# Peptides against a protein of PDB entry 5K2M, part 3

Target 1, 273 residues: chain A of PDB entry 5K2M
Amino acid sequence: MRIGITYTVLRREEMAIKERAGEFGEVVMLHEDDLLFPGNYDLDVVIIRNVSHFKALYTARLFESEGIPTVNSSRLIFEAGDKLFATLRLAGKVPVPEWKAALSEGGALRVPDSLGYPLVSKPVFGSWGRLLAKVNDRDSLEAVLEHRKWMKNPLYGIHYFQEFVEKPGRDIRSYVIGGEFVGAIYRYSNHWITNTARGGKAEPCSDPEVEELSVKAWEAFGEGALAIDIFESEKGLLVNEVNPNMEFKNAARVTGADMAGKLVEYAVEVAKT

## One batch from the design tools (peptide; made by RFdiffusion4, then SolubleMPNN)

Design b1_p8_2_s3 (from b1_p8_2, 4 letters changed)
Fold by OpenDDE base, seed 4:
Structure b1_p8_2_s3 (fold): chain B 273 residues (1-273), chain A 8 residues (1-8)
Amino acid sequence: as target 1 above (273 residues)
Amino acid sequence: SSGSLDPY
C-alpha cells in the first residue's frame, strides 16, 4: 500500500495522518510544490490535505484523472466545500437554517422579504468565517452588496444568505468518516462566529441526537470524511455547513478520538475498492 | 513550507 498525502503546510493533522498512514504502508508526502501533472505517481490512494479549497479540488481531480482515488474525492470536495451546493445536498436530508441564493444585486435586495433581518451573508467558498457578515438592516445589506461588486473573483457575485440563528454561545462540530461518527465538540465563543480558528474553546460533545444528525448529514453526500457544523437553535439542531477539508486537532485532543487513524483506515478502504 | 495559507 502506497499512500500519498498532499499538503500545503505540515499541521498537527497532517503529522498525525502521516504517522497513522505509516502503519498501513509506505507514505509519500507531497507538498504543493511537488505536484505536477500529468505525472507518474505510484500511489494507491491520496489523502488530500491542501489548505486551499480550490487547490484541494483540482489536486483531487488531477489524481483521479490518473486513476488514483482520493480522500476526499473531487466530487465531494466540490459539493461539500461550496456552502450553497452543500446546502442543496443537506436540505433534502436534515434540518438546515433557512437560506436564499441570489444571482444579482436586485435579487439579493429581495432576500430580506423572505428571511427577514438579521440575516447572514456568506461567500459560497472559504473558511474560518472570512467574509461572513451579520446583516441587521437594509443599509448593511446594500453595503455588503456594493463591496461584492468590487471583488474581482466572479464567485463573489453569487449571493448566499442564511437566517441568523441565535445560538447558546456555542456551536457543535462533529466528524463523520466513511459513514461512521467519530466524535463531536462544542465550540465556545463570545462572538456570533464560533469558529475555533478565531480562538474558541473546545469541549467534548456527547449527544446521541448530534451523532444521529451527523450521520444523516454525511449520508446527504454518501462518501468521504466530513466535519459537520451544527447549531443548537430554538427550532432544534440545524446543520449549518460541512467541511471536506477538516481541521481536527482540537477535536482529537479534547475527545481522544483517533480521527487521523479513522481517516487513514477509510483511505485504505478506498484504495482497495 | 512556502505554501499559501489562503483557505480559498
Scores: peptide ipSAE 0.089, ipTM 0.754, DockQ to the pose 0.798
Fold by OpenDDE base, seed 1:
Structure b1_p8_2_s3 (fold): chain B 273 residues (1-273), chain A 8 residues (1-8)
Amino acid sequence: as target 1 above (273 residues)
Amino acid sequence: SSGSLDPY
């Protein structure tokens, strides 16, 4: 078996994936500079580890066009990596924070009529809590919308909002690979954005309700490897978002779970189908 | 060269 691994930067995750993949076959490391299409790749499967969401999406689709399956698939990256499209999948299967989408400034200005304040404004794409805004009032909403007009990417004209969820100073990050729950962590922060990429502490999470909810959230997509962000709220557990390009260094360290091994095992099974 | 760490 020949396993490709695409990457932008060789992180601890990519090193671990490479090491585990070597136990199953020949490993071909493919930096973004090596990716030319159309091409003649002799690979049974490709593990997508590009840092950019869009580069990951297009890389996956390009390999699929050559008849090579990818983990994750371009379909999964597309649907899970867009917060609005992910919400559309999740909302049919699991509890999610209340949300609204608007396609114009005039529409966005009416969102508080249904969600109230405070709101959370999110771009439909992005990671690490970038361009998240807690919107407490009308003046703040107008400011966010005004700034969006001057952003170059047309996707900033897609206005996605959630209710502000009061959290107990933490959130949950779980991992589901091939439909199997692999592990979960608590992420602690004094800020309303609890992402560990912003300096949050991680601790193990062992909760059967989190495990069940995480698997159900994965089933909304039905394939691949997903990190799942879950909020503890007064209404119970809410699935906030999913990530089809997961970081797992902290989770692997804290839980002891072989997340890299599970990802490789899943990729090997995908290669056989 | 390590590509951009821009996750977009």
Scores: peptide ipSAE 0.083, ipTM 0.748, DockQ to the pose 0.839
Fold by OpenDDE base, seed 2:
Structure b1_p8_2_s3 (fold): chain B 273 residues (1-273), chain A 8 residues (1-8)
Amino acid sequence: as target 1 above (273 residues)
Amino acid sequence: SSGSLDPY
């Protein structure tokens, strides 16, 4: 078996994946600079570890076009990596924060009529809490919308909003790979954005309700490896988003779960399908 | 080489 691993930077995750993959077959590390298509890739499966969502998406699709399955698939990366598309999948299966989408400024200005204030403005793409805005009032909403008009990427014209969820100073990041729950952490922050990439501390989360909800959230997509962000709200657990380009170094460290191994095992299963 | 760390 030949396992490709695409990457932008060798992080702790990529090093762990490489190490574990070596136990199952020949490992081919593919930096972004090595990726030319169409190519002559002799690979049974490719683990996608590009940092960029779009690079990951296109890389996956390009390998798939050559008959090589990827983990994650381009379909999953596309559906899960877009917050709105992910919400559409999730909303029919699990509790999600109340949300609204608008396709114009005029539509966006009516969002508070449904969600009230405060609300959260999100880009449909992005990670690490970038361009998240807590919108407390009309003036703040107008400011966010004004700024979006000057952003070049047309996706910034897709206005995605959520209710502001008052969290207990933390959120939950869980991991589901191939339908198996592999672990979860609490991410603590003094800020309403709790992402560990912004300096949040991680602690183990052992909660059967989190496990069950995480698996159900994964089932909304039905494939691949997902990190799942869950809020503890007054209404109970809410699935906020999913991440098809998961970072797991903190979770692996804190929980002791072999997330890299589970990812490789799943990739090997995909290769055999 | 380290490529762009832009998550987009």
Scores: peptide ipSAE 0.102, ipTM 0.763, DockQ to the pose 0.875
Fold by OpenDDE base, seed 5:
Structure b1_p8_2_s3 (fold): chain B 273 residues (1-273), chain A 8 residues (1-8)
Amino acid sequence: as target 1 above (273 residues)
Amino acid sequence: SSGSLDPY
């Protein structure tokens, strides 16, 4: 068994994955600078750990084009890593925050007619709560839309909105790998954006409802390793988003779950398929 | 490491 691991930065996650992968076979660490395609990669599977969503997506697809399966697959990275596409998958399976998508400024200006205020403007791509805006009023909406017009990436012209969900000063991050619930944490923040990457504290979450919902959310995609962001709302648990490029150092530390091992085990299973 | 830390 030859296991590739693509990476941008050797984080705690990548170190743990490397270590665990070494127990299953030969490990080939592939920094982004090492990746040239087409290539003759002698690998049975590749674990995708590129930091960039798009680099991860393209890396996965490039390996797949050479007949090498990836964890996650390019399909999963694409669908799960896009907030709108992820919502489309999730909405049929699990409760999600109310959402609207608009393809123009004129359309976006009508979103409050259905969602009301406050709402959250999200880019369809991005991590760590970047470019999230709590839109409390018309003036704020106009400002966000105006700024989007001047952003060079055309994907910023895809206007994705959610209802603003009042959270109890935390959210939940769960992890499902190969359909198995691995663990969950609470992420505490005094800010409406809860993210451990922004200095949030993590505590273990042991909730059977979270576990069940997390598995159902994973089933909406049907493959891979996902981190799942869940909100505790007055309406109950809502699946906000999923992340196919999961960070898990805090979750692993807090829960004691062998997330790296589970990821490697799943990758080995994928390699055998 | 020359890799970008930009998650985009």
Scores: peptide ipSAE 0.081, ipTM 0.748, DockQ to the pose 0.800

Design b1_p8_2_s4 (from b1_p8_2, 3 letters changed)
Fold by OpenDDE base, seed 5:
Structure b1_p8_2_s4 (fold): chain B 273 residues (1-273), chain A 8 residues (1-8)
Amino acid sequence: as target 1 above (273 residues)
Amino acid sequence: MTGSLDPY
């Protein structure tokens, strides 16, 4: 068994994955600078740990083109890593926050007619709560739209909105790998954006409802390793988003779950399929 | 935190 691991930065996650992968076979660490395609890679599977969503997506697809399966697959990275596409998958399986998508400024200006205020403007791509805006009124909406208009990436012209969900000063991050629930954490923040990458505290979450919902959310995609962001709302649990490029250092530390091992085990299973 | 990871 030869296991590739693509990475941008050697984080604690990548170190843990490397260590556990070494128990199953030969490990080939592949920094982004090492990735040239087409290439003759002698690998049975590649674990995708690129930080960039797009680099991860293209890296996965490039290995797949060489007949090498990836964890996650390019399909999963594409669908799960786009907030709108992820919502389209999730909405048929699990409760999600109310959402609207618009393809023009004129369309976006009508979103409050359906969702009301406050609403959340999200880019369809991005992590760590970047470019999230709580939009409380028309003036704020116009400002967000104006700023988006001058952003260079055309994907900023895809206007994705959610209802604003009032959260109890935390959200839930769960982890499902190969359909198995691995663990969950609460992420605490005094800000409406509760991402631990922004300095939030993590605590274990042991809730059977979270476990069940997390597995159902994973089943909307049907493959891979996903981190699942869940909101505790007055309407119950809502699946906000999923992340195919999961960070799990805090979750592994807090829960004691062998997330790196589970990821490697799944990758080995994928390699044998 | 290791360098400005651009997740784009």
Scores: peptide ipSAE 0.055, ipTM 0.699, DockQ to the pose 0.448
Fold by OpenDDE base, seed 4:
Structure b1_p8_2_s4 (fold): chain B 273 residues (1-273), chain A 8 residues (1-8)
Amino acid sequence: as target 1 above (273 residues)
Amino acid sequence: MTGSLDPY
């Protein structure tokens, strides 16, 4: 078994994945600078750990073009890593926050007619709560839309909105790998954005409802390794988003779950199919 | 060189 691991930076996650992969076979670390295509890669599977969503997506697709399976697949990265496309998958399987998508400013200005205020503006791509805006009124909506006109990437012209969900000062991040629930954490924050990358604290989450919902959310995609962001709302649990490039160092530390091992085990299974 | 830590 020859396991590739693509990476941008050797984080705690990549180090743990490397270590666990070494128990199953030969490990080939592939920095982004090592990735030239077409290439002659002798690998049975590649674990995709590029930090950039788009680099991860293209890397996965490039390996797949050479007959090498990836974890996650380019399909999963594409579907799960886009917030709108992920919502489209999730909405048919699990409770999600109310959402609207608009393809023009004129469409976006009508979103409050359906969602009301406050609402959340999200880019369809991105991590760590970047370019998330709580939109409390018309003036704020107009400002967000005006700023989007000046953003060079055409994907910023895709207007994705959710209802603002009142949360109990935390959210839940769960992990499902190959359809198996691996663990979950609470992420605490004094800000409406509860992302741990912004200084949130993590605690273990042991809730059977979270486990069940997390598996159902994973089933909306049907493959790979996903981190699942869940809100505790007055309406019950809502699946907010999924992440196909999951960070898990805090979750692994807090829960004691072998996130890296489970990811490697799944990659080895994928290599054998 | 650490590649760009840009998640985009």
Scores: peptide ipSAE 0.064, ipTM 0.721, DockQ to the pose 0.819
Fold by OpenDDE base, seed 2:
Structure b1_p8_2_s4 (fold): chain B 273 residues (1-273), chain A 8 residues (1-8)
Amino acid sequence: as target 1 above (273 residues)
Amino acid sequence: MTGSLDPY
């Protein structure tokens, strides 16, 4: 078994994945600078750990074009890594926050007629709560839309909105790998954005409802390794988003779950199919 | 080189 690991930065996650992969076979670390295609990669599977969503997507697709399966697949990265596309998958399987998508400013200006205020503006791509805006009123909506016009990436012209969910000072991040629930954490913050990358603290979450919901959320995609972001709302648990390029150092530390091992085990399984 | 930490 030859296991590739693509990476941008050797983080705690990549180190742990490397260490565990070494127990299953030969490990080939592939920095982004090493990735030239087409190439003659003698690999049975590649674990995708590029920081960039798009680099991860293209890297996965490039390996797949050479007959090498990836974890995650380019399909999963594409479907799960876009907030709108992920919502489309999730909404048919699990409770999600109320959402609207608009393809123009004129459409976006009508979103409050359905969602009300406050609402949350999100880019369809991005991590760590980047470019999230709590939109409290019309003036704030107009400001967000104006700024989006001047952002060079055309994907900023895809307007994705959610209802603002009042959370109990925390959210949940769970991890599902190959359909198996691996663990979950609470992420605490005094800010409405609870992501640990923005200074939130993590604590273990042991809730059977979270486990069941997380697996159902994963089943909306049906493959790979996903982090599932869940809100505790007055309506119950809501699946906010999924992440096909999960960070898990805090979750692994707090829960003691072998997330790196589970990821490698899944990659080895994928290599055998 | 620490690659760009840009998640995009």
Scores: peptide ipSAE 0.057, ipTM 0.712, DockQ to the pose 0.823
Fold by OpenDDE base, seed 1:
Structure b1_p8_2_s4 (fold): chain B 273 residues (1-273), chain A 8 residues (1-8)
Amino acid sequence: as target 1 above (273 residues)
Amino acid sequence: MTGSLDPY
């Protein structure tokens, strides 16, 4: 078996994936500079670890065009990596924060009529809490919308909003790979954005309700490896978002779970189908 | 070349 691994930067995750993949076959590391298509690649499966969502999406689709399956698939990256498209899938299976989407400034200005204040403005794409805004009032909403007009990417004209969820100074990140729950962590922060990429601390989360909800959230997509972000709210557990390009170094360290091994095992299964 | 850590 020949296992490709695409990457932008060799992180702890990519090193762990490479090491575990070596137990199953020949490992071919592919930096973004090595990716030319059509490329006549001889690989049984490719693990996609590009940092950019769009680079990951296009890389996956390009390998699939050559008959090489990817983990994650281009379909999963597309649907899970867009916050609005992910919400559409999740909302049919699990509790999610209340949300609204608007396709114009005039539509966006009416969102508080249904969600109230405070609300959260999110771009439909992006990672690590970039361009998240807590919108407390009309002036703040107008400011966010005005700034979006001057952003060059047309996707900033897609306005996605959530209710502001009060959290107990933490959120949950769980991991589901091939439909199996692998582990979960609490992410602590003094800021309303609790993402560990912004300096949050991680602790193990051992909650059967989190495990069940995480599997159900994964089933909304039905394939691949997902990190799942869950809020502890006054309404109970809410699935906020999913990530088809997971970071897991902190979770693996804190839980002791072999997340890299589970990802490789799933990729090997995909290669055999 | 340090590829820009642009996660977009």
Scores: peptide ipSAE 0.062, ipTM 0.711, DockQ to the pose 0.697

Design b1_p8_3_s1 (from b1_p8_3, 4 letters changed)
Fold by OpenDDE base, seed 2:
Structure b1_p8_3_s1 (fold): chain B 273 residues (1-273), chain A 8 residues (1-8)
Amino acid sequence: as target 1 above (273 residues)
Amino acid sequence: SMLEVDFS
């Protein structure tokens, strides 16, 4: 078996994936600079580890166009990597934070009529808590919307909002690969953004409710490897978002779960389908 | 930085 691994930067995750993939076959590391299409790649499967959501999406689609399956698939990357599209999938299967989408400033200004204040403004794309805004009032909402008008990417004109969820100083990141729950962590922060990439600490999470909810969240998409962000709220557990290009170094470290191995095993299964 | 990815 020949396993491709696309990457932007060799992180701990990519190194672990490479190592584990070597146990199953020949590993072909493919930096973004190596990716030319059509490329006549001799690969049975490609694990997508590009840092950019869009580069990951297009890379997956390009390999698929050559008949090479990817983990994750371009479909999954597209659906899961967009916060709004992910919410649309999730909302039919699991509890999610109350949300609104608006396609204009005028629409966005009416969002508080439904969600109230405070609310959270999110871009539909991005990671590591970038461009998240806690909007406490009308003036703040107007400011966020004004700034969005001047942002270059037209996707910033898609206004996605959530209710502000009061969290107990932490959130949960779980991992589901091929429908199997692999592990979960708590991410602690004194800030309302709890992402470990912003300095949050990680601890193991062993909660059967988290496991069940995580699997159900994965089933909303029905394929691939997902990290799932879950909030502990007064309403119970809420699935906030999913990530089809997951980081797992902290989770692997604190849980001892073989995230890289599980990802490779799934990729091998995909290759055989 | 990785923080700039996709936001240019």
Scores: peptide ipSAE 0.038, ipTM 0.728, DockQ to the pose 0.077
Fold by OpenDDE base, seed 3:
Parts: sequence; C-alpha cells; structure tokens
Structure b1_p8_3_s1 (fold): chain B 273 residues (1-273), chain A 8 residues (1-8)
Amino acid sequence: as target 1 above (273 residues)
Amino acid sequence: SMLEVDFS
C-alpha cells in the first residue's frame, strides 16, 4: 500500500495522518510545490490536505484523472465545500436553517420578504467566518449588496442567505468518516460566529441526537470524511454546513478520538475498492 | 490567496 498525502502546511493534523498512515504502508508526502500534472505517480490512494479549497478540488481531480482515488474525492470537495451546493444536498435529508439564493441584486433585495430580519449573508466559499454579515435591516442589506458589486471574484455575485439562528453561546462540530461517527465537540463563543479559530474553547459533546443527525448529514453526500456544523436552535438541531477539509486537532485533543487513524483506515478502504 | 483558503 502506497499512500500519498498532499499538503500546504505541515500541521498537527498532517503529522498525525502521516504517523498513522505509516502503520498501513509506505507514505509519500507531497507538498504543493511537488505537484505537476500530468505526472507518473505510483500511489494507491491520496489523502488531500491542501489548505485551499480550490487547490484541494483541482488536486483531487488531477489524481483521479490518472486513476488514483482520493480522500476526499473531487466530487465531495466540490459539493461539500460550496455552502449553497452543500445546502442543496443537506436540505433533502436533514433539518437546515431556512435559506435563499439570489443571482442578482434585484433578487437579493426581495430575500427579506421570505426570510425576514435578521438574516445572514454568506459567500458560497471561504472559511473562518470571513465575509459573514448579520443583516438586521434594509439599510444593512443595501450596504452588503453595494460592497459585493465591487468585489473582484465573480462568485461574490452569488447571493446566499440564511435565517439568523439564535444559539446558546455555542455550536457543535461533529466528525463522520466513511459513514462512522467519530466524535463531536461544543465550540463556545460570545460572538454570534462561534468558530474556535476566533478564540472559542472546545468541550466534548456526547449526545445521541447529535450522533444520529451527523450520520444522516453525511449520508446526504454518501462518501468521504466530513466535519459537520450543527446549531442548537429553538426549532431543534439544524445542520448549518459541512467541511471536506476538516481541522480536528482541538476535537481530537478534547474527545480523545483517533480522527487521524479513522481517516487513514477509510483511505485504505478506498484504495482497495 | 485568502479567498481560496479553508481554515474551517
């Protein structure tokens, strides 16, 4: 078994994946600077750990074009890494926050007629809660839309909105790999954006309802390794988004779950299929 | 670029 690992930065996650992969076969570390296509890669599977969503997507597709399976697949990265495309998959299987998409400013101005205020404006791509806006009124909506007109990337012209969900000062991050629930954490924050990258603390989450919902959310895609963001709302649990490029160092530390091992085990299964 | 990077 020859396992490739593509990466941008050698983080704790990549070090743990490398260590666990070494127990199953030969490990080939591939920095982004080492990747040229078409190439002559002798690999049974590639674990995609590029930091960039788009670089991860294209890297996966390029290996697949040479007959080498990837974890995650380019299909999964494409569908799960776009918030709107992920919502389309999730909405058919699990409860999600109410959402609207508009393809023009004129369409976007009518979104409050259905969602009301407050609402959340999101770019369809990106992480770290960047360019998320809580829109409380018409003036704020007009300001967000005006700024979007001058943004360089044409994907900012895809207007994605959700209802604002009142959360109990935390959200849930769960992990499902190959259809198996691996673990979950609470992420605490005083800000309405509860991402731990913004200084939140993590605590273990042991809730059978979270486990069941997380597996169902994974089944909406039907493959790969996903981190799943879940909100605790007055309406019950809501799946907000999924992430095919998951960070897990904090979750692994807090829960004691072998997330790196589970990811490698799944990659080995994919290689044998 | 920061636009392409996923830190989630």
Scores: peptide ipSAE 0.032, ipTM 0.682, DockQ to the pose 0.094
Fold by OpenDDE base, seed 4:
Structure b1_p8_3_s1 (fold): chain B 273 residues (1-273), chain A 8 residues (1-8)
Amino acid sequence: as target 1 above (273 residues)
Amino acid sequence: SMLEVDFS
């Protein structure tokens, strides 16, 4: 078994994955600088750990073009890593926050007619709460839309909005790999953005409802390894988003779950199919 | 970039 691991930065996650992968076979670490295609790579599977969503997506697709399966697949990265596309999958299976998408400023200005205020503006791509905006009123909406006009990437012209969900000062991050629930944490923050990458604290979450909902959310995609963000709302649990390139350092530390091992085990299974 | 690393 030859396991590739692509990466941008050697984080604790990548180190743990490397270590666990070594128990199953030969490990080939592939920094982004090593990725040249076509490359005739001799690998049975590649674990995709590129930090950039787009680099991860293209890396996965490039390996697939050489007949090498990836974890996650380019399909999963594409669908799960785009907030709007992920919402489209999730909305058919699990409760999600109310959302609207608009393809023009004129359309976006009508979003409050459905969602009301406050609402959340999100780019369809990105992580760590980048470019998230709580939009409290018309003036704020106009400002966000004006700024988007000047952003160079045309994807910023895709306007994705959610209702603002009142949370109890925390959210839930769960992990499902190959359809198996691996673990979950609470992420605490005094800010409405609860992402641990922005200084949130983590605690274990042991809730059967979270486990069930997490598995259902994974089933909306039907493959791979996903981190799942869940809100505790007045309406009950809502699946906010998923991440096909999950960070799990804090979750592994807090829960003691072998997330790296589970990811590697799944990759080995994929290699054998 | 360093801005894309979880330091928590």
Scores: peptide ipSAE 0.018, ipTM 0.613, DockQ to the pose 0.269
Fold by OpenDDE base, seed 1:
Structure b1_p8_3_s1 (fold): chain B 273 residues (1-273), chain A 8 residues (1-8)
Amino acid sequence: as target 1 above (273 residues)
Amino acid sequence: SMLEVDFS
């Protein structure tokens, strides 16, 4: 078994994945600078750990073009890594926050007619709570739309909105790999954005409802390794988003779950199919 | 920075 691991930065997650992969076979670490295509790669599977969503997506697709399966697949990275496309998958299987998408400023200005205020503006791509805006009124909506108009990337012209969900000072991040629930954490924050990358603290979450909902959310995609972000709302549990390029160092530390091992085990099974 | 990835 020859296991590739692509990466941008050697983080605790990549070190743990490398270590566990070494128990299953030969490990080939591939920094982004090592990747040229078409190439002659002798690998049975590649674990994708590029930090950039787009670099991860294209790297996965390039390996697949050479007949090498990836974890995650380019299909999963594409669908799960786009908040709108992920919402489309999730909404068919699990409860999600109310959402609207608009393809123009004129369309976006009508979103409050359906969602009301406050609402949340999100880019369709990106992580770590970047470019999230709580929009409390018309003036704030106009400001966000004006700023988006001058952003260079045309994907900022895809306007994705959610209802603002009141949370109990925390959210939930769960992990599902190959359809198996691996673990979950609470992320605490005094800010409405509870992401641990912004200073949130993590505690173990042991809730059978979270476990069941997390597996159902994963089943909306049907493959790979996903982190699932869940809100505790007055309406019950809501699946907010998924992440096909998960960070798990805090979750692994807090829960004691072998997330790196589970990821490698899944990659080995993918290599055999 | 990692925070600027994909948003440049």
Scores: peptide ipSAE 0.041, ipTM 0.730, DockQ to the pose 0.077

